# Designs tried in a protein design run: peptides against a protein of PDB entry 2L9B. Part 10

Target 1, 91 residues: chain A of PDB entry 2L9B
Amino acid sequence: ANFLSQKFPELPSGIDVNINMTTPAMMISSELAKKPKEVQLKFLQKFQEWTRAHPEDAVSLLELCPQLSFVTAELLLTNGICKVDDLIPLA
Target 2, 91 residues: chain A of PDB entry 2L9B as posed
Amino acid sequence: ANFLSQKFPELPSGIDVNINMTTPAMMISSELAKKPKEVQLKFLQKFQEWTRAHPEDAASLLELCPQLSFVTAELLLTNGICKVDDLIPLA

## One batch from the design tools (peptide; aimed at target 1 P12 I28 L32 F70)

Design b1_p14_5_s3 (made by RFdiffusion4, then SolubleMPNN; from b1_p14_5, 6 letters changed)
Fold by OpenDDE base, seed 2:
Structure b1_p14_5_s3 (fold): chain B 91 residues (1-91), chain A 14 residues (1-14)
Amino acid sequence: as target 1 above (91 residues)
Amino acid sequence: SEVLKLINEILSSV
């Protein structure tokens, strides 16, 4: 079992996405962007709480699924939480 | 990681 299966056994099955960095990130961001702003903010807050509670797993997750870093960045930008300059270290 | 650190730093403002 991979990291995701071990740590998140309740995850639903995913969908096929092109094997690259951009396509998965764009698809995930697009789906999340369809949710109300309040839901997006709640997601970010819950994600932050989880990362703080499980920093080692969070690092592993972001290394395994680097597209999530781009998704998070997009949510931060679109919700006005940060500016592009704040994300320069990710570039 | 630097990515996680940055994310948490930014989200601290939420």
Scores: peptide ipSAE 0.259, ipTM 0.785, DockQ to the pose 0.050
OpenDDE base, seeds 1, 3, 4, 5: peptide ipSAE 0.255, 0.252, 0.253, 0.255; ipTM 0.780, 0.780, 0.780, 0.783

Design b1_p14_5_s4 (made by RFdiffusion4, then SolubleMPNN; from b1_p14_5, 6 letters changed)
Fold by OpenDDE base, seed 2:
Structure b1_p14_5_s4 (fold): chain B 91 residues (1-91), chain A 14 residues (1-14)
Amino acid sequence: as target 1 above (91 residues)
Amino acid sequence: DEVLKLINEILSSV
C-alpha cells in the first residue's frame, strides 16, 4: 500500500489521467471550479486545517502528488484569495 | 516544504 492508501483508506479509486503534472492538475481544478464558491473556500479551509494538524503527512502528500500544489494555487487565484505574485515561489 | 508553508501563509492571511 502506498502513502495514500495508508492514510486515506476511504478514498475512492481515481480515474486514469495522462502521466504528467499538468493534466491531473487541470482536471482536478476543472472539477473543483464546477463547485460553488462556498464549497471551494470550505475545501481550502479544511485543507489548511488538515495541513496544520498533520504537517508531516501534508508534506508527504504534496511531494507524492505535486499536482495538488497547482490545484491549490489555481483555487487561490480563482477565488481571489491571492495574487499571482504570491505564488511565485511555486513557479 | 515551501508549498505547504505558502499555502498556510496565504490562507492564514484571509
Scores: peptide ipSAE 0.182, ipTM 0.727, DockQ to the pose 0.049
OpenDDE base, seeds 1, 3, 4, 5: peptide ipSAE 0.171, 0.176, 0.178, 0.177; ipTM 0.720, 0.723, 0.730, 0.727

Design b1_p14_6 (made by RFdiffusion4)
Pose (drawn by RFdiffusion4):
Structure b1_p14_6 (pose): chain A 91 residues (1-91), chain P 14 residues (1-14)
Amino acid sequence: as target 2 above (91 residues)
Amino acid sequence: SGFDELIEYMEKLM
């Protein structure tokens, strides 16, 4: 993964989830949604600039690392920026 | 959380 070792070498793997009692998706929501609204908006706007400045980098990272792909979507959902039906065009 | 680490990591790149 030379693309990552060059640009994104310190990518987090994610937390370990016991999916015998808790689903990853539910944790994903409660994880981003338990955060104050300022955080999702702060991340998404800062990230929006970063991805505009680096469309290849940002897209390729989303291509390989799905936590960010859906982290962004869930933050869009919790703020009401986008809905699930708006994400299926992306899917 | 892992998602916090991911957000902090992305913020370092911004």

Design b1_p14_6_s1 (made by RFdiffusion4, then SolubleMPNN; from b1_p14_6, 6 letters changed)
Fold by OpenDDE base, seed 5:
Structure b1_p14_6_s1 (fold): chain B 91 residues (1-91), chain A 14 residues (1-14)
Amino acid sequence: as target 1 above (91 residues)
Amino acid sequence: SGLDELIDYLLSLT
């Protein structure tokens, strides 16, 4: 089993999306933006908690799914948690 | 790396 299957056993079968870096991120961010702000913040909180508990897995996940870095950044920006200047050094 | 810094930043948020 691959990393995603092992760490995310409930992961559903994927759907085909544009293979470039930003299109998948935009699609995911768009879907998340449809959710209430409280849900978005809860998602960030859960992701933070998971990352804290599994930092090596977080690195692996974001290496395999680099679009999630953009999604995370977008969530931080749109929810006013960070500013663009905060993200520049992280890119 | 930028990825490591992103993770560290995420973890630093209250």
Scores: peptide ipSAE 0.473, ipTM 0.885, DockQ to the pose 0.052
OpenDDE base, seeds 1, 2, 3, 4: peptide ipSAE 0.468, 0.471, 0.468, 0.471; ipTM 0.884, 0.885, 0.883, 0.883

Design b1_p14_6_s2 (made by RFdiffusion4, then SolubleMPNN; from b1_p14_6, 5 letters changed)
Fold by OpenDDE base, seed 5:
Structure b1_p14_6_s2 (fold): chain B 91 residues (1-91), chain A 14 residues (1-14)
Amino acid sequence: as target 1 above (91 residues)
Amino acid sequence: SGLDELIEYLLSLT
């Protein structure tokens, strides 16, 4: 089993999207933006908690799914948690 | 790396 199936056993099959980082990130961010702010913040909180508990897995996930880095950045910016200057050195 | 720094930044948020 690959990393995703091992760490996320309930992960659905998914759908095909454009094969790049930006377009998938835009699609995910668009869907998340439809959710209430509270849900978006809860998502970030859960992701933070998971990352704290599984830092090596978090790195592996973001290496395999680099679009999620953009999604995370977008959520942080959109919700006013950080500014662009905060993310520049992280790119 | 940028990825490591992103992780560290995320963890630093309160």
Scores: peptide ipSAE 0.450, ipTM 0.879, DockQ to the pose 0.052
OpenDDE base, seeds 1, 2, 3, 4: peptide ipSAE 0.448, 0.449, 0.447, 0.447; ipTM 0.879, 0.879, 0.879, 0.878

Design b1_p14_6_s3 (made by RFdiffusion4, then SolubleMPNN; from b1_p14_6, 4 letters changed)
Fold by OpenDDE base, seed 1:
Structure b1_p14_6_s3 (fold): chain B 91 residues (1-91), chain A 14 residues (1-14)
Amino acid sequence: as target 1 above (91 residues)
Amino acid sequence: SGLDELIEYMLSLT
Protein backbone atom coordinates (compact mmCIF):
# COMPACT_ATOMS: atom_id res chain seq x y z
CA ALA B 1 0.00 0.00 0.00
CA ASN B 2 0.98 3.66 -0.24
CA PHE B 3 2.56 5.73 2.51
CA LEU B 4 -0.68 7.26 3.75
CA SER B 5 -2.56 3.97 4.06
CA GLN B 6 0.36 2.39 5.91
CA LYS B 7 0.97 5.20 8.38
CA PHE B 8 -2.65 6.28 8.77
CA PRO B 9 -4.77 3.12 8.50
CA GLU B 10 -7.88 4.86 9.82
CA LEU B 11 -7.61 7.76 7.39
CA PRO B 12 -10.82 8.46 5.45
CA SER B 13 -10.79 7.96 1.69
CA GLY B 14 -10.98 11.66 1.01
CA ILE B 15 -11.77 13.29 -2.32
CA ASP B 16 -9.87 14.32 -5.41
CA VAL B 17 -8.89 17.97 -5.49
CA ASN B 18 -7.20 20.23 -7.97
CA ILE B 19 -3.55 19.50 -8.69
CA ASN B 20 -2.45 22.87 -7.36
CA MET B 21 -1.67 23.43 -3.68
CA THR B 22 -3.91 26.44 -3.16
CA THR B 23 -7.30 24.79 -3.55
CA PRO B 24 -6.53 21.77 -1.32
CA ALA B 25 -5.01 24.00 1.34
CA MET B 26 -7.99 26.33 1.29
CA MET B 27 -10.42 23.44 1.62
CA ILE B 28 -8.60 21.83 4.53
CA SER B 29 -7.95 25.10 6.33
CA SER B 30 -11.58 26.09 5.94
CA GLU B 31 -12.78 22.88 7.56
CA LEU B 32 -10.29 23.16 10.41
CA ALA B 33 -11.25 26.79 10.96
CA LYS B 34 -14.81 25.65 11.68
CA LYS B 35 -13.56 23.84 14.79
CA PRO B 36 -13.18 25.56 18.17
CA LYS B 37 -9.84 27.21 18.86
CA GLU B 38 -9.07 24.60 21.52
CA VAL B 39 -9.51 21.83 18.94
CA GLN B 40 -7.27 23.62 16.45
CA LEU B 41 -4.56 24.09 19.07
CA LYS B 42 -4.83 20.47 20.15
CA PHE B 43 -4.43 19.42 16.52
CA LEU B 44 -1.25 21.48 16.22
CA GLN B 45 0.07 20.05 19.48
CA LYS B 46 -0.60 16.49 18.38
CA PHE B 47 1.01 17.14 15.01
CA GLN B 48 4.05 18.60 16.74
CA GLU B 49 4.32 15.62 19.08
CA TRP B 50 3.91 13.19 16.19
CA THR B 51 6.54 15.02 14.14
CA ARG B 52 8.97 14.96 17.05
CA ALA B 53 8.45 11.22 17.46
CA HIS B 54 8.44 10.45 13.71
CA PRO B 55 10.54 13.09 11.95
CA GLU B 56 11.23 11.05 8.82
CA ASP B 57 7.54 10.21 8.42
CA ALA B 58 6.67 13.87 8.87
CA VAL B 59 9.04 14.82 6.06
CA SER B 60 7.59 12.09 3.85
CA LEU B 61 4.04 13.22 4.59
CA LEU B 62 4.74 16.85 3.77
CA GLU B 63 6.64 15.92 0.62
CA LEU B 64 3.77 13.73 -0.54
CA CYS B 65 1.12 16.24 0.53
CA PRO B 66 2.70 19.69 0.17
CA GLN B 67 -0.70 21.30 0.75
CA LEU B 68 -0.36 20.28 4.39
CA SER B 69 2.58 22.64 4.80
CA PHE B 70 0.32 25.50 3.78
CA VAL B 71 -2.44 24.22 6.07
CA THR B 72 0.00 24.12 8.97
CA ALA B 73 1.19 27.62 8.22
CA GLU B 74 -2.38 28.88 8.02
CA LEU B 75 -3.26 27.33 11.38
CA LEU B 76 -0.21 28.91 12.98
CA LEU B 77 -1.12 32.31 11.58
CA THR B 78 -4.85 32.26 12.28
CA ASN B 79 -4.29 31.15 15.87
CA GLY B 80 -1.75 33.91 16.45
CA ILE B 81 1.10 31.52 17.12
CA CYS B 82 3.35 33.23 14.59
CA LYS B 83 3.44 36.13 12.15
CA VAL B 84 3.84 36.09 8.38
CA ASP B 85 7.37 37.43 8.66
CA ASP B 86 8.31 34.36 10.69
CA LEU B 87 7.33 32.05 7.82
CA ILE B 88 8.84 33.96 4.87
CA PRO B 89 12.39 32.67 5.50
CA LEU B 90 11.03 29.10 5.54
CA ALA B 91 9.67 29.20 1.99
CA SER A 1 15.52 23.03 2.64
CA GLY A 2 12.44 25.10 3.26
CA LEU A 3 10.54 22.02 4.39
CA ASP A 4 13.21 21.11 6.92
CA GLU A 5 13.20 24.67 8.20
CA LEU A 6 9.42 24.68 8.49
CA ILE A 7 9.51 21.48 10.52
CA GLU A 8 12.24 22.81 12.78
CA TYR A 9 10.31 26.03 13.27
CA MET A 10 7.11 24.17 14.11
CA LEU A 11 8.96 22.00 16.61
CA SER A 12 10.40 25.08 18.29
CA LEU A 13 6.99 26.54 19.09
CA THR A 14 5.38 26.08 22.50
Scores: peptide ipSAE 0.410, ipTM 0.869, DockQ to the pose 0.051
OpenDDE base, seeds 2, 3, 4, 5: peptide ipSAE 0.408, 0.403, 0.403, 0.409; ipTM 0.869, 0.867, 0.867, 0.869

Design b1_p14_6_s4 (made by RFdiffusion4, then SolubleMPNN; from b1_p14_6, 4 letters changed)
Fold by OpenDDE base, seed 2:
Structure b1_p14_6_s4 (fold): chain B 91 residues (1-91), chain A 14 residues (1-14)
Amino acid sequence: as target 1 above (91 residues)
Amino acid sequence: SGLDELIEYLLSLM
């Protein structure tokens, strides 16, 4: 079993997307953007809490799925949680 | 790494 299946056994199969970081990130971000702001903020909160509790797994997840870094960044920006200047050095 | 920095930044927010 890979990292995702081990740590997230309840995950669905997902959707096949282009093999790159940008397209999956855009697709995920667009789907999340369809949700109410409250849902987006709660998602960020839960992701943050999980990351705080499992920092090593968070690193592994984002290494394996680098598109999620872009998704996270987009959520932070679109919800006014951070500024572009904050993310530039991290990109 | 940049990834570590992103994670630390995320944890500093909200």
Scores: peptide ipSAE 0.412, ipTM 0.868, DockQ to the pose 0.052
OpenDDE base, seeds 1, 3, 4, 5: peptide ipSAE 0.408, 0.409, 0.405, 0.411; ipTM 0.867, 0.868, 0.867, 0.869

Design b1_p14_7 (made by RFdiffusion4)
Pose (drawn by RFdiffusion4):
Structure b1_p14_7 (pose): chain A 91 residues (1-91), chain P 14 residues (1-14)
Amino acid sequence: as target 2 above (91 residues)
Amino acid sequence: LKVVPVEEWEKVLF
């Protein structure tokens, strides 16, 4: 993964989830949604600028690392910026 | 799938 070792070498793997009692998706929502609204908006706007400045980098990272793909989508959902039906066009 | 807190992304991306 030379693209990552060059640009994104310190990518987090994610937390370990016991999916015998808790689903990853539900944890994903409670994880981002338990955060104050300012955080999702701060991340998404700052990330929006970063992805505009670096469309290839940002898209390719989302291509390989799904946490961020759906982290972005869940944040869009919790703020009402986008809905699930708006994400299927992306899917 | 694994959950990565948004704070961890901030540390890498920004």

Design b1_p14_7_s1 (made by RFdiffusion4, then SolubleMPNN; from b1_p14_7 with L1M K2R)
Fold by OpenDDE base, seed 4:
Structure b1_p14_7_s1 (fold): chain B 91 residues (1-91), chain A 14 residues (1-14)
Amino acid sequence: as target 1 above (91 residues)
Amino acid sequence: MRVVPVEEWEKVLF
């Protein structure tokens, strides 16, 4: 068993992306935008809380799922929580 | 074994 299956057995499989028609970034942004603001903020809250409690697991997760870094950044930016300048030092 | 709940994350991701 790998890290993801052990720590996140309920993690969804994701979706296919036709890279000839769109980019993963565009697809992610589009799907996130379909979610209510309350849901987006709740995700950020839970992810922040979990990251603080489990920093080693958070690093492993973000290494295995780099799209999650994009998700987090996108949500922070689109909800006006962070500016681009806030994220540059972390990249 | 510690398992992280992902229900909240599944609502936002895919």
Scores: peptide ipSAE 0.025, ipTM 0.532, DockQ to the pose 0.104
OpenDDE base, seeds 1, 2, 3, 5: peptide ipSAE 0.023, 0.022, 0.022, 0.023; ipTM 0.521, 0.526, 0.526, 0.526

Design b1_p14_7_s2 (made by RFdiffusion4, then SolubleMPNN; from b1_p14_7 with L1M K2R E8D)
Fold by OpenDDE base, seed 3:
Structure b1_p14_7_s2 (fold): chain B 91 residues (1-91), chain A 14 residues (1-14)
Amino acid sequence: as target 1 above (91 residues)
Amino acid sequence: MRVVPVEDWEKVLF
């Protein structure tokens, strides 16, 4: 009955973030910074292609995994693909 | 809040 387990059986449940020690944004940014630019851009490409092919599943995934929204926004901004004003309507 | 490591997202997207 769980959407994630059915549609994305290889996606782990994730880990808890201790908000007293760090923020989700800080942790995600740290992990992204470990990735080469090529990997970052490849992620954006694959995510774009997948969301176009599976828009309904993409909405469900982003609702259940809001960290992916942050990742996408962060990568778009840091790689100069979008500016903050471009994302405001989506926030 | 639960966070999935970036590497794990790649298992779905790649």
Scores: peptide ipSAE 0.066, ipTM 0.590, DockQ to the pose 0.565
OpenDDE base, seeds 1, 2, 4, 5: peptide ipSAE 0.026, 0.023, 0.051, 0.024; ipTM 0.564, 0.529, 0.581, 0.529

Design b1_p14_8 (made by RFdiffusion4)
Pose (drawn by RFdiffusion4):
Structure b1_p14_8 (pose): chain A 91 residues (1-91), chain P 14 residues (1-14)
Amino acid sequence: as target 2 above (91 residues)
Amino acid sequence: EHEEVIEDIKEVVP
């Protein structure tokens, strides 16, 4: 993964989830949604600029690392920026 | 900028 070792070498793997009692998707929502609204908006706007400045980098990272792909989608959902039906065109 | 984004990503990674 030379692309990552060059540009994104310190990517987080994610937390370990016991999916015998809790689904990852539900945790994903409660994880981002339990945060104050300012955080999702701050992240998405800051990230929006970063991804505009670096479309190849940002897209390729989303290509390989799904936590950010859906992290962005869930934040879009919780703020009402986008809906699930708006994400299927991305899917 | 990549490092900053990684740190930002860490804040929201479930």

Design b1_p14_8_s1 (made by RFdiffusion4, then SolubleMPNN; from b1_p14_8, 11 letters changed)
Fold by OpenDDE base, seed 5:
Structure b1_p14_8_s1 (fold): chain B 91 residues (1-91), chain A 14 residues (1-14)
Amino acid sequence: as target 1 above (91 residues)
Amino acid sequence: DASEFLKLLSEITP
């Protein structure tokens, strides 16, 4: 089994999207933006907690799914949690 | 990179 199957056994079968970084991120961000702010913040909270508890797996996940970095960054910016200056060094 | 991004995420407060 691959990393995702091992670490996320509850993952459903995926859907096809454009094979690049930006388009999948845009799609995910668009869907998340439809959710209430409270849901977005809860997602960020849970993701933060998970990454703190599983830093090595988190690195692996973001390397395998780089779109998630963009999605998370977008949520942080949109919700006013961080500023662009906070992300510039990471670009 | 991913590690640096996670460092930021670990320090930020949602």
Scores: peptide ipSAE 0.474, ipTM 0.887, DockQ to the pose 0.055
OpenDDE base, seeds 1, 2, 3, 4: peptide ipSAE 0.470, 0.472, 0.472, 0.470; ipTM 0.886, 0.886, 0.886, 0.886

Design b1_p14_8_s2 (made by RFdiffusion4, then SolubleMPNN; from b1_p14_8, 8 letters changed)
Fold by OpenDDE base, seed 5:
Structure b1_p14_8_s2 (fold): chain B 91 residues (1-91), chain A 14 residues (1-14)
Amino acid sequence: as target 1 above (91 residues)
Amino acid sequence: SAKEFTELFKEVTP
């Protein structure tokens, strides 16, 4: 019925989080930061590949879940893939 | 924007 259900039919129920962008992003980033760097990089790789294959869906996802942009940005920064200057134009 | 972020993300080397 909705975008997430159609594009991600295997999505679990999820967890309720307080309503804002920052806190959910921090929570997700915190959990991802607990994973090995290799896992983080693999996640980014897969997410990037999916984004390249489904650019319109990727935009829709990030519009629907804007906190994911913050999560992704933090992963890029903490893993040295991007510098802060690379993201400044998007701020 | 989501579009701008997506375009940036597609170009980085993971």
Scores: peptide ipSAE 0.612, ipTM 0.926, DockQ to the pose 0.056
OpenDDE base, seeds 1, 2, 3, 4: peptide ipSAE 0.608, 0.608, 0.607, 0.609; ipTM 0.925, 0.925, 0.924, 0.924

Design b1_p14_8_s3 (made by RFdiffusion4, then SolubleMPNN; from b1_p14_8, 11 letters changed)
Fold by OpenDDE base, seed 5:
Structure b1_p14_8_s3 (fold): chain B 91 residues (1-91), chain A 14 residues (1-14)
Amino acid sequence: as target 1 above (91 residues)
Amino acid sequence: DASEFQKLLSEITP
């Protein structure tokens, strides 16, 4: 089994999206933006905690699903958690 | 890159 299947056994099959980086990220971000701010912040908190607890897996996930970096960055910016300067070195 | 972003995520203070 691939990384995603091993680490996320409950992951649904998913749906096809445009095979580029921007469109999938925009789609995910738009869905998250529909959620209350509290939900967005909770997601970020849980994702951060998981990232701390599983650094190698987090890197692997972000390599396999680089759109998540865009999504997370946007959430951080829109919720005022980080500034553009914090992300510039990562661009 | 992914490693740097992981580090940022792990260290950023909400």
Scores: peptide ipSAE 0.589, ipTM 0.920, DockQ to the pose 0.056
OpenDDE base, seeds 1, 2, 3, 4: peptide ipSAE 0.587, 0.588, 0.588, 0.588; ipTM 0.920, 0.919, 0.919, 0.919

Design b1_p14_8_s4 (made by RFdiffusion4, then SolubleMPNN; from b1_p14_8, 11 letters changed)
Fold by OpenDDE base, seed 5:
Structure b1_p14_8_s4 (fold): chain B 91 residues (1-91), chain A 14 residues (1-14)
Amino acid sequence: as target 1 above (91 residues)
Amino acid sequence: DASELTKLISTITP
């Protein structure tokens, strides 16, 4: 079974976006940026907790959906949680 | 990469 289908059986089909990685990342980041900071931080908290509990799944998710790496980085930067220097080694 | 970012996410404090 597909990783996403197995781990997230209730995921919707979604919609097509431009094929480059930057566009979908920007789209997701833009939508998240529209939310209050408290919501963004809560999202990060939940994502962090999930990542701590399921580190192998988190790696698999980011490998399968690399756009999420950009989204996460953007959230961390825009909320002042990390600096650009913290992300450079992760590329 | 994905592994290093995962580590950062796990350790960073929001």
Scores: peptide ipSAE 0.570, ipTM 0.916, DockQ to the pose 0.057
OpenDDE base, seeds 1, 2, 3, 4: peptide ipSAE 0.568, 0.569, 0.566, 0.568; ipTM 0.916, 0.915, 0.915, 0.916

## One batch from the design tools (peptide; aimed at target 1 I15 D16)

Design b1_p15_1 (made by RFdiffusion4)
Pose (drawn by RFdiffusion4):
Order: sequence, then structure tokens, then C-alpha cells
Structure b1_p15_1 (pose): chain A 91 residues (1-91), chain P 15 residues (1-15)
Amino acid sequence: as target 2 above (91 residues)
Amino acid sequence: HHSLSDLLDYLEDFM
């Protein structure tokens, strides 16, 4: 993964989830949604600028690392910026 | 191991 070793070498793997009692998706929501609204908006706007400045980088990262792809979607959902039905055009 | 919040923090620091 030369693209990552060059640009994104310190990508987090994610937390370990015991999916015998808790689903990853539910954790994903409670994870981002338990945060104050300012955080999702701060991340998404800051990230929006970063992805505008670096469309290839940002898209390719989302291509390989799904936590951010859905992290962004869940943040869009919790703020009401986008809905699930708005994400299926992306899917 | 990193939480999704840590991912956000990491990316914010990165950007």
C-alpha cells in the first residue's frame, strides 16, 4: 500500500468490537452521535476543505479505509446534512 | 486500537 505509506501511513485500524452482543453499526452511531454536535460539524467542515484541496487523496483514502467512508456518512446522518437515502446514491 | 473518535482526532491533526 505505497499510497498509504507515502501519504497516510498512520491510519488507525479501529477499535475491537465484540459483535456477539453489539453490532458494529450501532456502535458506529452511538460513537459519533454521543459526541457534541460541534465535533461532527467541526470534523466534516475541516474534512470538507481537506478533501476539496485533495480530491484524489481523500477519495482514495475513502476507497481503502471504510471507517471514514461511513464515519462521514453517520456524521451526515446525525446532523441531518444527509439521509440514508442520500447515501445510497453514493453506494 | 483506535476508536472512531480517535480516527477523527487523527484526521483533524493530519489535516

Design b1_p15_1_s1 (made by RFdiffusion4, then SolubleMPNN; from b1_p15_1, 10 letters changed)
Fold by OpenDDE base, seed 1:
Structure b1_p15_1_s1 (fold): chain B 91 residues (1-91), chain A 15 residues (1-15)
Amino acid sequence: as target 1 above (91 residues)
Amino acid sequence: GASLEDLIEWMLKKM
């Protein structure tokens, strides 16, 4: 079993989208943007904490689902936590 | 509220 099956046994099949990283990221970001700012900030905080506590799992997740890197970047930008220039070295 | 795992699962099913 792959990482997702092991960590998320009840995970349903993903929605079929165009096979690029940008479109799925935009779709996810759009849905997250509908949530209150407090929820978005809480997600970012907990995701950061989880990444620090489980670096191997975080790497596996982002390798398997690279769209999440774009989603995270978008959330940081839209919530005013980072500026575009802050992310250039990582792009 | 939803846990981080719940949020990740929710996001992943959208991909």
Scores: peptide ipSAE 0.026, ipTM 0.545, DockQ to the pose 0.144
OpenDDE base, seeds 2, 3, 4, 5: peptide ipSAE 0.025, 0.022, 0.027, 0.025; ipTM 0.546, 0.539, 0.549, 0.546; seed 4 fails the geometry check

Design b1_p15_1_s2 (made by RFdiffusion4, then SolubleMPNN; from b1_p15_1, 9 letters changed)
Fold by OpenDDE base, seed 2:
Structure b1_p15_1_s2 (fold): chain B 91 residues (1-91), chain A 15 residues (1-15)
Amino acid sequence: as target 1 above (91 residues)
Amino acid sequence: MASYNDLIDWLLEKM
């Protein structure tokens, strides 16, 4: 929580979700899927750029919010950036 | 299964 507040000061408070990876990921992915493809791609690009520039922070973010790995994977799949087989090693 | 470091590396390669 402190990490998110420091690195993403404009983030609003979250909402309660089921304590698992799948449900939060589905909720986030579904919201992102409602956005235009251009927005989804831009998000992915910016996330990649940020990750490249701040690899340690990226790891910390994923440790704090593991559901984001599923969200990112889903976006990659739905936008044709990778195939399902590409994600098998990450499971 | 994969470490978050591995996931990050993979992401950087795929995008």
Scores: peptide ipSAE 0.283, ipTM 0.797, DockQ to the pose 0.048
OpenDDE base, seeds 1, 3, 4, 5: peptide ipSAE 0.281, 0.275, 0.281, 0.278; ipTM 0.796, 0.792, 0.794, 0.794

Design b1_p15_1_s3 (made by RFdiffusion4, then SolubleMPNN; from b1_p15_1, 9 letters changed)
Fold by OpenDDE base, seed 3:
Structure b1_p15_1_s3 (fold): chain B 91 residues (1-91), chain A 15 residues (1-15)
Amino acid sequence: as target 1 above (91 residues)
Amino acid sequence: GASLMDLIEWLLKKM
């Protein structure tokens, strides 16, 4: 099983993985996962606040670095804030 | 000390 299948077993089988997109996301998420949960939550909070305060910069960042969208999603999932089904409509 | 943005910047520079 690939990374996504292992991390998110609730996903249906046979989902394609874009290696070019998932590898950067995995690297970022892996580094964040080394931090305590409270630090991860704080980082997520600050990132969300920043995106709200600087929406145009946030859009530009996520357009230039779309892997960060996956990082954000994984942070929400791994910290129990969202379920996979909560994020599907955003795709 | 380091923020999420610092970490993101660090990672992006390494890639």
Scores: peptide ipSAE 0.040, ipTM 0.543, DockQ to the pose 0.100
OpenDDE base, seeds 1, 2, 4, 5: peptide ipSAE 0.031, 0.025, 0.032, 0.031; ipTM 0.544, 0.518, 0.550, 0.529; seed 4 fails the geometry check

Design b1_p15_1_s4 (made by RFdiffusion4, then SolubleMPNN; from b1_p15_1, 9 letters changed)
Fold by OpenDDE base, seed 2:
Structure b1_p15_1_s4 (fold): chain B 91 residues (1-91), chain A 15 residues (1-15)
Amino acid sequence: as target 1 above (91 residues)
Amino acid sequence: GSSLLDLIEWLLKKM
């Protein structure tokens, strides 16, 4: 509950989309898709670097916010970083 | 849980 507040103190308030995993993921992905491609790529790069530096926190984040797994996957696909076949084993 | 770890590892190998 306090993990996000502790690790991301600058995180703004969000909207509680208390539905399934798919809908929140789609919502987040749609917002990210509105950003320039360079912003999307930088997000992925920073997330990758952060994960390397803080693997345990990364796991905790994805467990707490499982929708981010889908968001990450979609960003990878839409930016041509991977193919669907690459993600099938993860799904 | 395992899938999350796999995703992290996959991400580290890409880009």
Scores: peptide ipSAE 0.082, ipTM 0.643, DockQ to the pose 0.051
OpenDDE base, seeds 1, 3, 4, 5: peptide ipSAE 0.080, 0.076, 0.079, 0.077; ipTM 0.642, 0.643, 0.643, 0.640

Design b1_p15_2 (made by RFdiffusion4)
Pose (drawn by RFdiffusion4):
Structure b1_p15_2 (pose): chain A 91 residues (1-91), chain P 15 residues (1-15)
Amino acid sequence: as target 2 above (91 residues)
Amino acid sequence: FAKGVDFDAWLDYFE
């Protein structure tokens, strides 16, 4: 993964989830949604600028690392910026 | 077990 070792070498793997009692998706929501609204908005706007400045980098990272793909989607959902039906066009 | 979202690590990563 030369693309990552060059640009994104310190990518987090994610937390370990016991999916015998808790689903990853539910955790994903309670994870981002338990945060104050300022955080999702701060992240998404800052990230929006970064991805505009670096469309290839940002898209390719989302291509390989799904936590951010759906982290962004869940943050869009919790703020009401986008809905699930708006994400299926992306899917 | 499976990998879940570590949003704080993502947030720190993009800081």

Design b1_p15_2_s1 (made by RFdiffusion4, then SolubleMPNN; from b1_p15_2, 8 letters changed)
Fold by OpenDDE base, seed 5:
Structure b1_p15_2_s1 (fold): chain B 91 residues (1-91), chain A 15 residues (1-15)
Amino acid sequence: as target 1 above (91 residues)
Amino acid sequence: MVKGADIDALIEFFE
């Protein structure tokens, strides 16, 4: 087992790749867009709360699974919670 | 499998 599996054994495995998608980012964006806005916002809320409660684990998780950073940024942008200029200082 | 894409499951994970 890899380190991610050992540290976060209950982390979801993810979604099967659609053969029509050329990149993982496209796959993620497509799957996110399929979910209702309420579910997207619920994810952001739960992730925010978890991060506040487990800051060290949050750092580890985002290092091991950088896809989650993409997911978070994508959802913030697509739901109009922030704009691209708001993310520039973080890059 | 693409991690991060299943936000339904992630919601449960973070609860």
Scores: peptide ipSAE 0.536, ipTM 0.897, DockQ to the pose 0.496
OpenDDE base, seeds 1, 2, 3, 4: peptide ipSAE 0.209, 0.190, 0.243, 0.177; ipTM 0.752, 0.743, 0.733, 0.737

Design b1_p15_2_s2 (made by RFdiffusion4, then SolubleMPNN; from b1_p15_2, 6 letters changed)
Fold by OpenDDE base, seed 5:
Structure b1_p15_2_s2 (fold): chain B 91 residues (1-91), chain A 15 residues (1-15)
Amino acid sequence: as target 1 above (91 residues)
Amino acid sequence: MVKGADFDAILKFFE
């Protein structure tokens, strides 16, 4: 097993992305847009709670799965929770 | 291949 699977054994494996046809960002954005606003906000709440409870694990997870950073940023922006300039210091 | 996020599965993981 790879380090990600060892560190987070209960984390889902994810789905394959053909980057020659669809970029990961496009796929993620598309999938997020399919979810109701309530579900999007629920994810943000749960992820926020989890990261507060597990700050070191959260850092490890985001380093291993940078797509989650994109997910979080996209959700914050599209739901009007923050502005683009609010994320600049974090980039 | 690159792994993409399964939103519903990830949501369950953090619940």
Scores: peptide ipSAE 0.209, ipTM 0.723, DockQ to the pose 0.622
OpenDDE base, seeds 1, 2, 3, 4: peptide ipSAE 0.168, 0.197, 0.203, 0.197; ipTM 0.695, 0.716, 0.721, 0.717

Design b1_p15_2_s3 (made by RFdiffusion4, then SolubleMPNN; from b1_p15_2, 8 letters changed)
Fold by OpenDDE base, seed 1:
Structure b1_p15_2_s3 (fold): chain B 91 residues (1-91), chain A 15 residues (1-15)
Amino acid sequence: as target 1 above (91 residues)
Amino acid sequence: MVKGADIDAIIKFFE
């Protein structure tokens, strides 16, 4: 198992994307929505705690796995934890 | 559905 699967088991397993039927973002959003709210919140809690403890590694991970930035933002927004303005690029 | 996310913004939000 890879790092993400081991560390954050709340995440859905990887899924094959057929861009002729849907966008990758839509596919990821659909898979995330299948998880109960409690599981989604547990992931966010664990990822936040890990990010706070290892900010440099978190940046590296998000650069390596761009989809994880999407996942994080999607879950923060859909669960009402943050607003769009909270995730705007920093000056 | 979000269309993108800034890495530094996510890190900062989690602080």
Scores: peptide ipSAE 0.502, ipTM 0.894, DockQ to the pose 0.059
OpenDDE base, seeds 2, 3, 4, 5: peptide ipSAE 0.490, 0.173, 0.493, 0.204; ipTM 0.886, 0.702, 0.887, 0.734

